# Peptides against a protein of PDB entry 5FRP: the designs that were tried, part 8

Target 1, 225 residues: chain A of PDB entry 5FRP
Amino acid sequence: VEWTESIPQIIATREDISKELNQALAKTFIDSDPRVRRTSVMIFNKVPVTEIWKNITNKAIYTSLLHLAREKHKEVRELCINTMAKFYSNSLNEIERTYQNKEIWEIIDTIPSTLYNLYYINDLNINEQVDSVIFEYLLPFEPDNDKRVHRLLTVLSHFDKKAFTSFFAFNARQIKISFAISKYIDFSKFLNNQESMSSSQGPIVMNKYNQTLQWLASGLSDSTK

## One batch from the design tools (peptide; aimed at target 1 K162)

Design b1_p10_5_s4 (made by RFdiffusion4, then SolubleMPNN; from b1_p10_5, 3 letters changed)
Fold by OpenDDE base, seed 5:
Structure b1_p10_5_s4 (fold): chain B 225 residues (1-225), chain A 10 residues (1-10)
Amino acid sequence: as target 1 above (225 residues)
Amino acid sequence: DDIEELLSVP
């Protein structure tokens, strides 16, 4: 753990990280101790993306990072999912595609597919987290249409078949959620009006309001679990 | 359940 905690400082200060250091770091991502794996993932959060790309040249490190998205330890998995999504976004924004970094990009370009494939686990907590990182890092709000389309095409261009299926399912779900939220707002406004609530439609709208809340809540993970 | 069906107001 202590050794791995020192790595961010080393990467920040050294222009040439030794092959040995890369090999040692690669081993930490598959360490039996979740704390070691967590610390390893944190390197990608603490070190600027440009320095990561410059100094971490062992492909196994990037591959191992992606594998941690499906690990058993909840905290490490959650950290990994956020980290890889952020790293992907930062890489797209800050790292040029060159001949020299092509092999690393081939791995990094699979991050969106890796994330969308997590929906097949059918875990509500994972689903919520993947939803969050999609909106925050993979497909963030972009007012420029050309940039938005370019980002979308970049994300989709490396999808496997499963990721595409999840992508379509996700979008379909988001449309349904948007509809439900719209109805929630409408019903809430109706119920907040005393005249409307006292009308013959009052009980009907109250029932629909409750159904809407139940449906929305059913898609949320239990924060206590 | 289809939310549109669920939230359909007669």
Scores: peptide ipSAE 0.040, ipTM 0.733, DockQ to the pose 0.019
OpenDDE base, seeds 1, 2, 3, 4: peptide ipSAE 0.037, 0.038, 0.038, 0.035; ipTM 0.723, 0.731, 0.729, 0.730; seed 3 fails the geometry check

Design b1_p10_6 (made by RFdiffusion4)
Pose (drawn by RFdiffusion4):
Structure b1_p10_6 (pose): chain A 225 residues (1-225), chain P 10 residues (1-10)
Amino acid sequence: as target 1 above (225 residues)
Amino acid sequence: DEIEELLEIE
């Protein structure tokens, strides 16, 4: 850990080495101890994306980084998901493509599909995290009308069938969810004024709204929240 | 091969 903690500054201060470092971090990314794996992925977080792209070039680093996204260990998996997504976003907003660096891009480009494939594991927390992460770094809410799409295609550019089916299923749910929140408000407004304390639908509508709110809460990690 | 492993679901 002590050794792994020092790399970001070294990479940030010297290009003298990209050989031994690439040889070492590969082992550091698959070590038995999760502390070092965390401290390893923290590199992609602490040191700027450009210096990463310049200094570390070994194929195994990126594959291990993305590989850990499916890991049992939680603290590593979450930081991994967040990191490789923010990295994917920054890895397009700063670094162009040439004849030589494309060799590793086929990994950076399969990041969204890998991210979308996490939904298939069916975990509430992970689904929540991927949800949070995608709209934070991948498909941002800014800044304009045209580029969102221009990039959206680049995100969709490298998908497997699963990524597409899940990409669309996420969208097919959106309408059903909208049809729910809208009715949720249409049912929640029932308390604006006295419509039926026990009249028209008092004994029935309360237990439609009260039971309907559970449907939206069934997908969240903490439904009781 | 490694990319395929990444795309596989376990």

Design b1_p10_6_s1 (made by RFdiffusion4, then SolubleMPNN; from b1_p10_6, 4 letters changed)
Fold by OpenDDE base, seed 5:
Structure b1_p10_6_s1 (fold): chain B 225 residues (1-225), chain A 10 residues (1-10)
Amino acid sequence: as target 1 above (225 residues)
Amino acid sequence: DDIKKLLSIE
C-alpha cells in the first residue's frame, strides 16, 4: 500500500517510469488486498491524464483497471467505475490519437462498453452509478451540436453487441423516467389545489400520484446499502 | 408502454 501511494509523486517528479516499475504497478491492480487495488486506482485520480499516458506504458495496467469494474469489493468497484469514466472523458479531451499510443487507446475505447455491460449485472446500485457516470463523463451536456454528435459517435463506435443493446434500453428507460417525473409534477399541482381535490377526480389523481411515486422509487437503490 | 398505461387518467 505504501509503495503504491508513492507512485503519484514519482510520476510527478520523473519524466519516465521504468519498465520494472510499470510491471510492479501492474501487479498491484490484481493484489489480493483491496486496499492495494484501491490505491492503484487512485493513481488515475491523482495524476494528470497527460502524465498517466506518458508514464504508464504497460497495457496490462489499463486492462486491469477496466476489470476492476466488476470487482467483488464494493468500494473498489465503485471507485473504479467513477475513475475509469472520468479517465475516459479526460483522455478524449486531452490525449491525441497517435501511432505510438494506439494500443492503449484500443483498451480505453472499450470503457463505454465496459460500463454499459454493467447493466447486465442487474444491481440497482451499480445501475445508478453507471447512470451517473454516463451523464457526467461519457455523454455530458454539450451545447455544441457537432461536438456532442462527435462524442456520441466516438462512444458508440466501440460498442459490443451487449453494450449497444444496453444503450437503447438505457435511453428508453430515461424517457420513461422523464415522463413519470412530468406526471408527478402535474399530479402534485393538482393535489395542491383544494378545489381539484374536492372534485370527482381527486381520489383518482391521488391514486395515480401514489403509483407514480412507487414506480419512481422502485428504480432507486437503498441508500443505506 | 407500461408507464404510460400506469399513469393514464381514467
Scores: peptide ipSAE 0.068, ipTM 0.696, DockQ to the pose 0.018
OpenDDE base, seeds 1, 2, 3, 4: peptide ipSAE 0.033, 0.065, 0.029, 0.029; ipTM 0.711, 0.644, 0.702, 0.709; seed 2 fails the geometry check

Design b1_p10_6_s2 (made by RFdiffusion4, then SolubleMPNN; from b1_p10_6, 4 letters changed)
Fold by OpenDDE base, seed 4:
Structure b1_p10_6_s2 (fold): chain B 225 residues (1-225), chain A 10 residues (1-10)
Amino acid sequence: as target 1 above (225 residues)
Amino acid sequence: DDIKELLSIK
C-alpha cells in the first residue's frame, strides 16, 4: 500500500525533473556559443529516436532545432540540416502518432517544408546538402510502393506554398541533371571511339561534352571553399 | 560525454 502511494509522487517528481531538464535543454539551443548549440543538436544524433520522444517533451526544443537550419554558423547549420532530416525519417518509421504526442508531431511534420525552404537562401552548399538529405532521409528509395507513396503524401501534406514551389523546381532540376548525365555518357562513348573522334562530328561532340561537364559542375559546390 | 557536459551547465 505504501509503495502504491509513493508511485504518484515518484511520477510527479520525475515529471518535474523532466520538465526542468527540458527547460534547461531548451536554453542550450539558443545559447550564444555555437559549440553549445552544436552539442545540443548532437543529442538528436546520439540518442535513439524513441528515447528522444519519450524524454524531450518541451516543444521549444524542437522548434529551436528547426530554426538552427537557418543559422549563420556553417557547421551548426549543416549538422542541424542532417540531424533534422534523419530525425524526421526515424520518427516516421518508429514513432506512432498519438493524442499525447500530437503537438510535437505538428512541429516535426514541418521539417520537410523547413528543408525545402532552404533553397530560397540561394547557397550552393546548402542546396547540395538539402538535395542529399532529401534522397537519404526525406524521400528515400523504398521498394514497397505503398510505403513510398505514403511517405510522399506525408511529406507533401504539410508543405507551405513556398516549399511546394521548391519541390517542383527541385524535381525539374533533377530531370535536367538526369538528361545531362545521359548525354555525358553518350558523348563519352562517342569520344572513346577513335573513328568517331576523327570524324567531322568529333569536334562538335567534344564541344558538347565540355559544355555538359561545365553545366554539371556549375551545380556543385566548390569543395575547396 | 558531451551530453553530460550540457547537463552540467546550469
Scores: peptide ipSAE 0.033, ipTM 0.708, DockQ to the pose 0.030
OpenDDE base, seeds 1, 2, 3, 5: peptide ipSAE 0.017, 0.012, 0.017, 0.013; ipTM 0.580, 0.532, 0.573, 0.531

Design b1_p10_6_s3 (made by RFdiffusion4, then SolubleMPNN; from b1_p10_6, 3 letters changed)
Fold by OpenDDE base, seed 5:
Structure b1_p10_6_s3 (fold): chain B 225 residues (1-225), chain A 10 residues (1-10)
Amino acid sequence: as target 1 above (225 residues)
Amino acid sequence: DDIEKLLSIE
């Protein structure tokens, strides 16, 4: 753990990291101790993306990072999901595609598929996190239409079949959620009006309001777990 | 799980 914690500083101070160091770092991502794996993931958060690409040349490190998205240890998995999504976004923004980094890009370009495939685990906590990182890092708000389309095409261009299916399912779900939220607002306004509540529609709308809340809540994980 | 059906006003 202590050794791995020193890596960010080493990367910051050295122009090149030795092959041996890369090999040693690769081993930390598959270490039996989740604390070691966690610390390894944190390197991608603490070191600028440009320095990571420059100094981390062992492709096994990147592959191992992506594998941690399915980590059995919850904390490590959650950290990894956020980290890899952010790293993907930063890489798209800051790293040029060259002949020299092609092999690494081939791995990084699979991050969207890796994330969308997590929906098949059918875990509400994971689903919420994946939803979050999609909106924050993978497909963020972009007012420029050309940039937005380009980003979307980049994300989709490396999808496997399962990820593509999950993408459509995700979008369909978001539309449904949006509809439900709209109804929640409408029903709330209705119920806040005394005259409306006293009408024959009052009890009906109250029931639909409750159903709306129940439906919305059913899609959320228990924050206590 | 049809939200439109669920939230329809009768």
Scores: peptide ipSAE 0.049, ipTM 0.787, DockQ to the pose 0.018
OpenDDE base, seeds 1, 2, 3, 4: peptide ipSAE 0.049, 0.048, 0.048, 0.049; ipTM 0.788, 0.785, 0.785, 0.789

Design b1_p10_6_s4 (made by RFdiffusion4, then SolubleMPNN; from b1_p10_6, 4 letters changed)
Fold by OpenDDE base, seed 1:
Structure b1_p10_6_s4 (fold): chain B 225 residues (1-225), chain A 10 residues (1-10)
Amino acid sequence: as target 1 above (225 residues)
Amino acid sequence: SDIEKLLSIE
C-alpha cells in the first residue's frame, strides 16, 4: 500500500523534474552569452531525435531554436540553421505524428518555411548555407518518385507566401546555374581547341567564357568573409 | 553538458 502510494509521488516528481529541466533549457536559448546559446543548439545535434522528442516537451524551446536562425552571432546562427534542418529531416524519418506531439509538430513543420525565408536577408553566406541544407536535409536526393513527391508535398504544405516565392526563385536560379555550367564547359572545350581560338569566333567565345565565370563567381560567397 | 546528460537518461 505504501509503495502504491509512492508511485504517484514519484511520477509527479519525475514530471516536475522534467518540467524544471525544460524550463531551465528554455532559458538557455535566450541567454546573453552566445556560448550558452551554442551549447543549447548542440543538444539537438548530440541527442538522438527520439530522445529529444521524448524529453523536450516545452514548445517554447523549439520556437526559440527556430528564432536563432536569425541570430546576430554568426557562429550560433550557422549552427542553428544546420541543426534545425537536420532535426526536421530526422523527425520526418523517425517520429510518428500523434495527438500528444501535435503541438511540437506544428512548430517543426514550419522549419522549411523558416529556412526559405532566410533568402530575404539577402546575405550570400546565408544563401549558400540554406542552399546546402535544402539539398542535404529538406529535399535530399531520393530515387523513389513517390517518396520524393511525398517529401516535397510535406515541405510545401506549410509554406507561407514568402517561402513559396523563395522556393520558385531558388529553383529558377538552379536552372540558370546548370545552364551556365553547361556553357562554361562548352566554352572551355572551344578555348582548348587551337583552330577554334584562331577563328573569328575566338574572341567572342573568350568574352562569353569570362562573363560566364564572372556570373558563376558572383553567386558564390566570399570565403574570406 | 549537464543538460545533454540529463536528456540521455531514460
Scores: peptide ipSAE 0.092, ipTM 0.784, DockQ to the pose 0.027
OpenDDE base, seeds 2, 3, 4, 5: peptide ipSAE 0.070, 0.084, 0.092, 0.074; ipTM 0.593, 0.778, 0.783, 0.644; seeds 4, 5 fail the geometry check

Design b1_p10_7 (made by RFdiffusion4)
Pose (drawn by RFdiffusion4):
Structure b1_p10_7 (pose): chain A 225 residues (1-225), chain P 10 residues (1-10)
Amino acid sequence: as target 1 above (225 residues)
Amino acid sequence: SISFPVDKFL
């Protein structure tokens, strides 16, 4: 851990080495101890994306980084999901493509599909995290009308069938969710004024709204929240 | 087990 903690500054201060470091981090990314794996992925977080793209070039680093996204260990997996997504965003907003660096890009480009494939594991927390992460770094809410789409295609550019089916299923749910929140408000407004304490639908509508709110809460990690 | 695109690069 002590050794792994020092790399970001070294990479940030010297290009003298890209050989031994690439040789070592590869082992550091698959070590038995999760602390070192976390300290390893923290590199992609602490040192700027450009210096990563310049200094570390070994194929195994990126594959291991993305590989850990499906790890049992939680603290490593979450930081991994967040990191490789913020990295994917920054890895397009700063670094262009040439004849030689494309060799590794096929990994950076399969990041969204890998991210979308996490939904298939069916974990509430992970689904929530991927949800949060995608709209934070991948498909941002800014800044304009045209580029969102221009990049949306680039994100969709490298998908497997699963990624597409899940990409669309996420969208097919959106309408059903909208049809729920809208009715939720249409049912929640029932308390704006006295419509039926026990009249028209008092004994029935309360237990439609109260039971309907559970449907939206069934997908969240903490439904009691 | 659920496969991922990462397995291509392993």

Design b1_p10_7_s1 (made by RFdiffusion4, then SolubleMPNN; from b1_p10_7, 4 letters changed)
Fold by OpenDDE base, seed 3:
Structure b1_p10_7_s1 (fold): chain B 225 residues (1-225), chain A 10 residues (1-10)
Amino acid sequence: as target 1 above (225 residues)
Amino acid sequence: PLEFPIDKFL
C-alpha cells in the first residue's frame, strides 16, 4: 500500500518512469489486497491524463484497469468504473492518436464496450453507476452538433455486438423513463385539482400515480445498501 | 436480452 501511494508523486516528478516501475505497478492491479488495487486505480485520478500516457507504457496496466470493472469488491469496482470512464473522456479530449500510442488506444477504445457490457450483470447499483458515467463522461452534453455527433460515432465505432444491444436497450429505457415522468407530472396535476379529485376518476388516477411512482422507484438502487 | 418493462398503467 505505502509503495503504491508514492507512485503519483513519482510520476509527477520524473520525466521517464522506468520499465521496472511499470512492471511493479502492473502487479499492484492484481494484488490480493483490495486496498492495494484501490490505491492503484487512484493513480489514474491523481495523475494528469497526459502524464499517465507518457509514463505508464505497460499495456497490461490498462487491461487490468478495465478488468477491475467486474471486480467483486464493491468499492474497488465502483472506483474503477468512474475512473475508466473519466480517463476515456480525458484521453479523447487531450491525447493525440499517434503511431507510438496505437496499442494503448486499442485498449482505451474498448472502454465504452466494457461499460455498456456491465448492464448484463443486471445489478441496480451497477446500472445506476453506468447510467451516471455515460451522461457525465461517455456521451456528455455538448451544444456543438458536430462535436456531439463525432463523440457518438467515436464511442460506437468500437462497440462489440453485445455493447450495441445494450446501447439500444439503454436508449429504449430512457424513452420509457421519460414517458413515465411525463405521466407522473400529468397525474400530479390532476391530483392537485380538487374538482378532478372529487370526480369518479379521482381514485383511478390516484392508483395510477402510485403505480407510476413505484415503477420509477424500482429502477433506483437502494442508497442504504 | 436486456428488457426494461413498463407496466400497463401508463
Scores: peptide ipSAE 0.052, ipTM 0.797, DockQ to the pose 0.025
OpenDDE base, seeds 1, 2, 4, 5: peptide ipSAE 0.052, 0.049, 0.051, 0.052; ipTM 0.797, 0.794, 0.796, 0.798; seed 5 fails the geometry check

Design b1_p10_7_s2 (made by RFdiffusion4, then SolubleMPNN; from b1_p10_7, 4 letters changed)
Fold by OpenDDE base, seed 4:
Structure b1_p10_7_s2 (fold): chain B 225 residues (1-225), chain A 10 residues (1-10)
Amino acid sequence: as target 1 above (225 residues)
Amino acid sequence: KLEFPIDKFL
């Protein structure tokens, strides 16, 4: 009897502690100190996804995490972008959709839109990072066709209009990059042939090769910055 | 507007 009477108090105490912890954690995501914001984002990297979903019940924390993708502080922003993409992927793989977690999923399902909308900033470093997390976490290599299609449909199903436009522009860019790489290979083969280089086409192909390199390099961020 | 550098060259 005494043990049964203690269970509601323990549950209530844990809920209260959990609520207070969640409220305290929510404040850290909007803290004026970038170090505090960084530490808060790192929780999502250090704690297993299943434990995050179990213990972080305040939806404001998830919303605040997504807002940090547009953070002015570069390091915090970069960490947030990687973290939210990874968290999204892990959530899709490990977290079942239930009635109880529906409100959190409504936020998490906006992560793809949040990421694709970062392309409108027109920053090369951000673009490169978003490219990376798309291939690593949003639309990873999946040998199972059904799983791959399901993932794609899941990603697209919560897109806003701007994210769709960004998605199509991204894919069009990838096709152009692929074409440029193909030309780079062809020009490289031509330039590796001494007879071809000595021909009247040699200088013309060299110019096209250099132009192709410039096009490919134009999309790369400065590694020194 | 989305601006990808490669779109200016190709």
Scores: peptide ipSAE 0.172, ipTM 0.843, DockQ to the pose 0.032
OpenDDE base, seeds 1, 2, 3, 5: peptide ipSAE 0.103, 0.155, 0.140, 0.135; ipTM 0.800, 0.835, 0.825, 0.823

Design b1_p10_7_s3 (made by RFdiffusion4, then SolubleMPNN; from b1_p10_7, 4 letters changed)
Fold by OpenDDE base, seed 1:
Structure b1_p10_7_s3 (fold): chain B 225 residues (1-225), chain A 10 residues (1-10)
Amino acid sequence: as target 1 above (225 residues)
Amino acid sequence: ELEFPIDKFL
């Protein structure tokens, strides 16, 4: 009989400990020291997604993670962008939607919108990073058409108006890049042919080749900066 | 309107 009376206290103690741990963790995301914020973000990279969802129940932690995408500290921001994109992808793959985790999913489902909204900062390094995480984590290559469409619809279903605009602009840019790459390949093939290079068109194609390279390079971050 | 830098060169 005495052991049965201790069970509610043990359950309550575990919930209290879990709550205290979550509250303590929530404070680390808003700490003034960027090293503390970095360490907090790294938890999402070091701990399996299933364990994160199980043990991190305070929605404020997830909200705070998303806010760090606009962090002033470059290293923390870059880490956060990669982390949240990866966490989104892993969550879609491994976490079922339940009534209990609905409030957390409402936050996690805004990650794509949060990322697409970073393009409005108009920073080349941020743009490059967002491009990378879109192709790696948000909209990865999927050979199954139904899965690919379902993933796309999932990503789009939680977009705000600005994210939709960003998405369309992004896609338009990708078409332009694809066209430029195709021209680069065509010009490269032409210039690799000695007869073509010796023709009257040789200098003209060389100029177009250089212009195409400059255009493609202008969209890339300077790795030296 | 969102303009990528690449749009200025086409």
Scores: peptide ipSAE 0.090, ipTM 0.787, DockQ to the pose 0.033
OpenDDE base, seeds 2, 3, 4, 5: peptide ipSAE 0.088, 0.065, 0.073, 0.074; ipTM 0.790, 0.769, 0.779, 0.778

Design b1_p10_7_s4 (made by RFdiffusion4, then SolubleMPNN; from b1_p10_7, 3 letters changed)
Fold by OpenDDE base, seed 5:
Order: sequence, then C-alpha cells, then structure tokens
Structure b1_p10_7_s4 (fold): chain B 225 residues (1-225), chain A 10 residues (1-10)
Amino acid sequence: as target 1 above (225 residues)
Amino acid sequence: PLSFPIDKFL
C-alpha cells in the first residue's frame, strides 16, 4: 500500500519510470489485498493523463486495470469503473495516437466494450454506475454535432458483439425510461389539481401514477445493498 | 433489460 501511494509523486517528478518500477506496479493491480489494488487504481486519478501515458509503458498495467472492473470487491470495482471511464475520456481529449503508443491505445479503446459488457452481470448497482459513467465520460453531452458523432463513432468502432447488443439494449431502455418519466410528470400534474382528482379519472390516473413509480423504482439500485 | 409494460400506460 505505502509503496503504491508513493507512485503518483514519482511519476510527477520523473521524466521516465524504470522498467522495474513498471513491472512492480503491474503486480500491485493483481495483489491479493484489495487495498493495494485500490491504491493502484487511484494512480490513474491522481496523475495527469499525459504523465500516465508517458511513464506507464507496461501494457499489462492497463489490461489489469480493465480486469478490475469485474472483480468481486465492490469498492475496488466501483472505483475502477469510474477511473477507467474517466481515463478513457481524458485520453481521447489529450493523447494523440502515435506509432509508439499504439499497443496501449488498443487496450484503452476496449474500455467502452468492457463497460458495456458489465450489463451482462445483471446487477442493478453495476448497471446504475455504468449508466452514469456513459453519460459523464463515454458519451457526454456535446452540443457540436460533428464532435458528438465523432465521439460516438470512436466509442463504437472497437465494440465487440456483446457490447453492441448491450448498447442497443441500453438505448432502448433509455427511451422507455424517458417515456415513463414524461408520464410520471403528466400524472403528477394531474394529481396536483384538486378538480382533476375529484373527477372520474382521478382514481385511474392515481393507479397509473403508482404503476409508473413502481416501474421506475424497480430499475433503481437499492442503496442499502 | 427493464421491459416497460407500455401496454399498461397506453
């Protein structure tokens, strides 16, 4: 743990990290202690993306980071999912594709697939987190149409078959959620009107309102689990 | 995938 905690400072101060240090760092990502793995993931959050790409040259580190998205330890997994999504976005924005970094980009370009494949675990907490990082980091709101399309094409260009299937399912779900929210708002407005509530439609709308809420709630993770 | 029972709300 303590050794790994020192790595961000070392990366910030050194122009080049030794091969031995990279090899040692690679081992920390597969350490049996989840605290060590957590600290290793935090390197990607504490060090600027440009310095990571410059100094972390062992591709096994990046591969291992992606594998942690499926680990059993909840805290490490959640941290990893956020970290890899953010790192992907930052890399797209700040790192040029060169011949020298091609092998690392081949790994980083699989981050979207890695994330979309997490939906197959069928865990509501994981699904909620993946939804969040998609909107925050993978496919953020971009008012420029060309930039938005370019980002979308970049994300999709490295999808595996499972990721594509998940992507389509995700989009279909989003449309359904949007519709349900719209109906929730309409029903809420109706129920807030006393005249409407006293009408013959009052009980019918109340029932639809409750069903809409139940459906929306069923898609949310239990914060207690 | 959350199947919205659209038929209940139409």
Scores: peptide ipSAE 0.012, ipTM 0.610, DockQ to the pose 0.021
OpenDDE base, seeds 1, 2, 3, 4: peptide ipSAE 0.011, 0.011, 0.011, 0.011; ipTM 0.604, 0.593, 0.601, 0.615

Design b1_p10_8 (made by RFdiffusion4)
Pose (drawn by RFdiffusion4):
Structure b1_p10_8 (pose): chain A 225 residues (1-225), chain P 10 residues (1-10)
Amino acid sequence: as target 1 above (225 residues)
Amino acid sequence: SLEELFESLE
């Protein structure tokens, strides 16, 4: 851990080495101890994306980084998901493509598909995290009308069938969810004024709204929240 | 319902 903690500054201060470091971090990314794996993925977080792209070039680093996204260990997996997504975003907003660096890009480009494939594991926390992460770094909410799409295509550019089916299923759910929140408000407004303490639908509508709110809360990690 | 959807898709 002590050794792994020092790399970001070294990489940030010297290009003298990209050989031994690439040789070592590969082992450091698959070590038995999760502390070192965490301290390894923290590199992609602490040191700027450009210096990563310049200094570390070994194929195994990126594959291990993405590989850990499916890991049992939680603290590593979450930081991994967040990191490789923010990295994917920054790895397009700063670094162009040439004849030589494309060799590794086929990994950086399979990041969204890998991210979308996490939904298939069916974990509430992970689904929540991927949800949060995608709209934070991948498909941002800014800044304009045209580029969102221009990049949306580049995100969709490297998908497997699963990524598409899940990409669309996420969208097919959106309408059903909208049809829910809209009725949720249409039912929640029932308390604006006295419509039915026990009149028209008092004994029935309360237990439609009260039971309907559970449907939206069934997909969240903490439904009681 | 979310789990069932993605189990079916898988």

Design b1_p10_8_s1 (made by RFdiffusion4, then SolubleMPNN; from b1_p10_8, 6 letters changed)
Fold by OpenDDE base, seed 4:
Structure b1_p10_8_s1 (fold): chain B 225 residues (1-225), chain A 10 residues (1-10)
Amino acid sequence: as target 1 above (225 residues)
Amino acid sequence: ELSELMNKLS
């Protein structure tokens, strides 16, 4: 009986501690020091998704995380983009949607839109990173058709107009890239044949090969920068 | 400080 009577008090105390912790954590995401912001983002990478959802209940933390996707500090931004994408994927896979966590899900569900909107910054490095996280976390390869479709619908269901536009542009670009790669392979095969290279078509194909490579390369960021 | 927070969350 005495134990049962103590439970509400324990729960209340735990909630209070949790609230204070959440408030303190929320401040770290908006700290002026990039190192602090970086470390804060890393919490989402180091702590299991289930524990994050359990213990981080302050909405401001999640909104701040999403805001860091447009961070001026490159390292923090890059980390944030990867982190939020991964967190989104893990959440979809491991976290049940309940009445209690509905408000947090409303924020998390905007992650895909947030990421796709980064294409409007028109930065090659950002574009490359967004491309990467889309394939790795947002729309990963899934052999199960039902799961794949469900994931796609989930991602799209919260898009704003700009995100949709970016989505279609992205897909169109991927098709173009695929085509270019196919041509690159064809040209490479042709150029690998000495007889073909010595033909009248040799110089023409070489030119097309170079143009294709240049086009493919132009879409990539400089790894040294 | 952040390390401590992480430990509390884990």
Scores: peptide ipSAE 0.045, ipTM 0.813, DockQ to the pose 0.016
OpenDDE base, seeds 1, 2, 3, 5: peptide ipSAE 0.008, 0.041, 0.040, 0.042; ipTM 0.554, 0.801, 0.797, 0.802

Design b1_p10_8_s2 (made by RFdiffusion4, then SolubleMPNN; from b1_p10_8, 5 letters changed)
Fold by OpenDDE base, seed 4:
Structure b1_p10_8_s2 (fold): chain B 225 residues (1-225), chain A 10 residues (1-10)
Amino acid sequence: as target 1 above (225 residues)
Amino acid sequence: ELKELMEKLS
């Protein structure tokens, strides 16, 4: 009987402690020191997704995480982009949608839009990173057709107009890249043949090859910068 | 402080 009577108090105490912890954690995401913000983001990388959903109940934390994707500090921003994409994917795979976590899911469901909206910044480094996380986490390879379609529909279901525009632009660009790569391969094969290279078409194909390479390279960020 | 928070969450 005494044990049963202590349970509500323990639960209440834990809830209070949890609330205070969440409030303290929320402040770290908006700290002026980028190192603090970075460490805060790393929580989402180090702690299993199930434990995060269980213990982090303050909506402000999730909202703040998403806002860091547009932060000025490059390292924190890059970390945040990778983290939020991975967290989104893990959440979809491991967390059930319940009445209790609905409000958090409403925030998490905006991650795809948040990421696609980063294309409007018009930064090649950001674009490259967003491209990467899309293929790695948002729309990963999935051999099961039903799962793949369901994931796609889930991602698109919360898009705003800007996100849709970016989505279509992204896809169009990917098609162009694929075509360019195909041409690059064809030109390379042609140029590797000595007879073909010595033909009247040799200089023409060489020019096209160079143009293709330049186009492909122009879409990539400088890894040295 | 943040490290301690991470340890509590883990």
Scores: peptide ipSAE 0.049, ipTM 0.809, DockQ to the pose 0.016
OpenDDE base, seeds 1, 2, 3, 5: peptide ipSAE 0.016, 0.049, 0.039, 0.044; ipTM 0.547, 0.804, 0.781, 0.794; seed 1 fails the geometry check

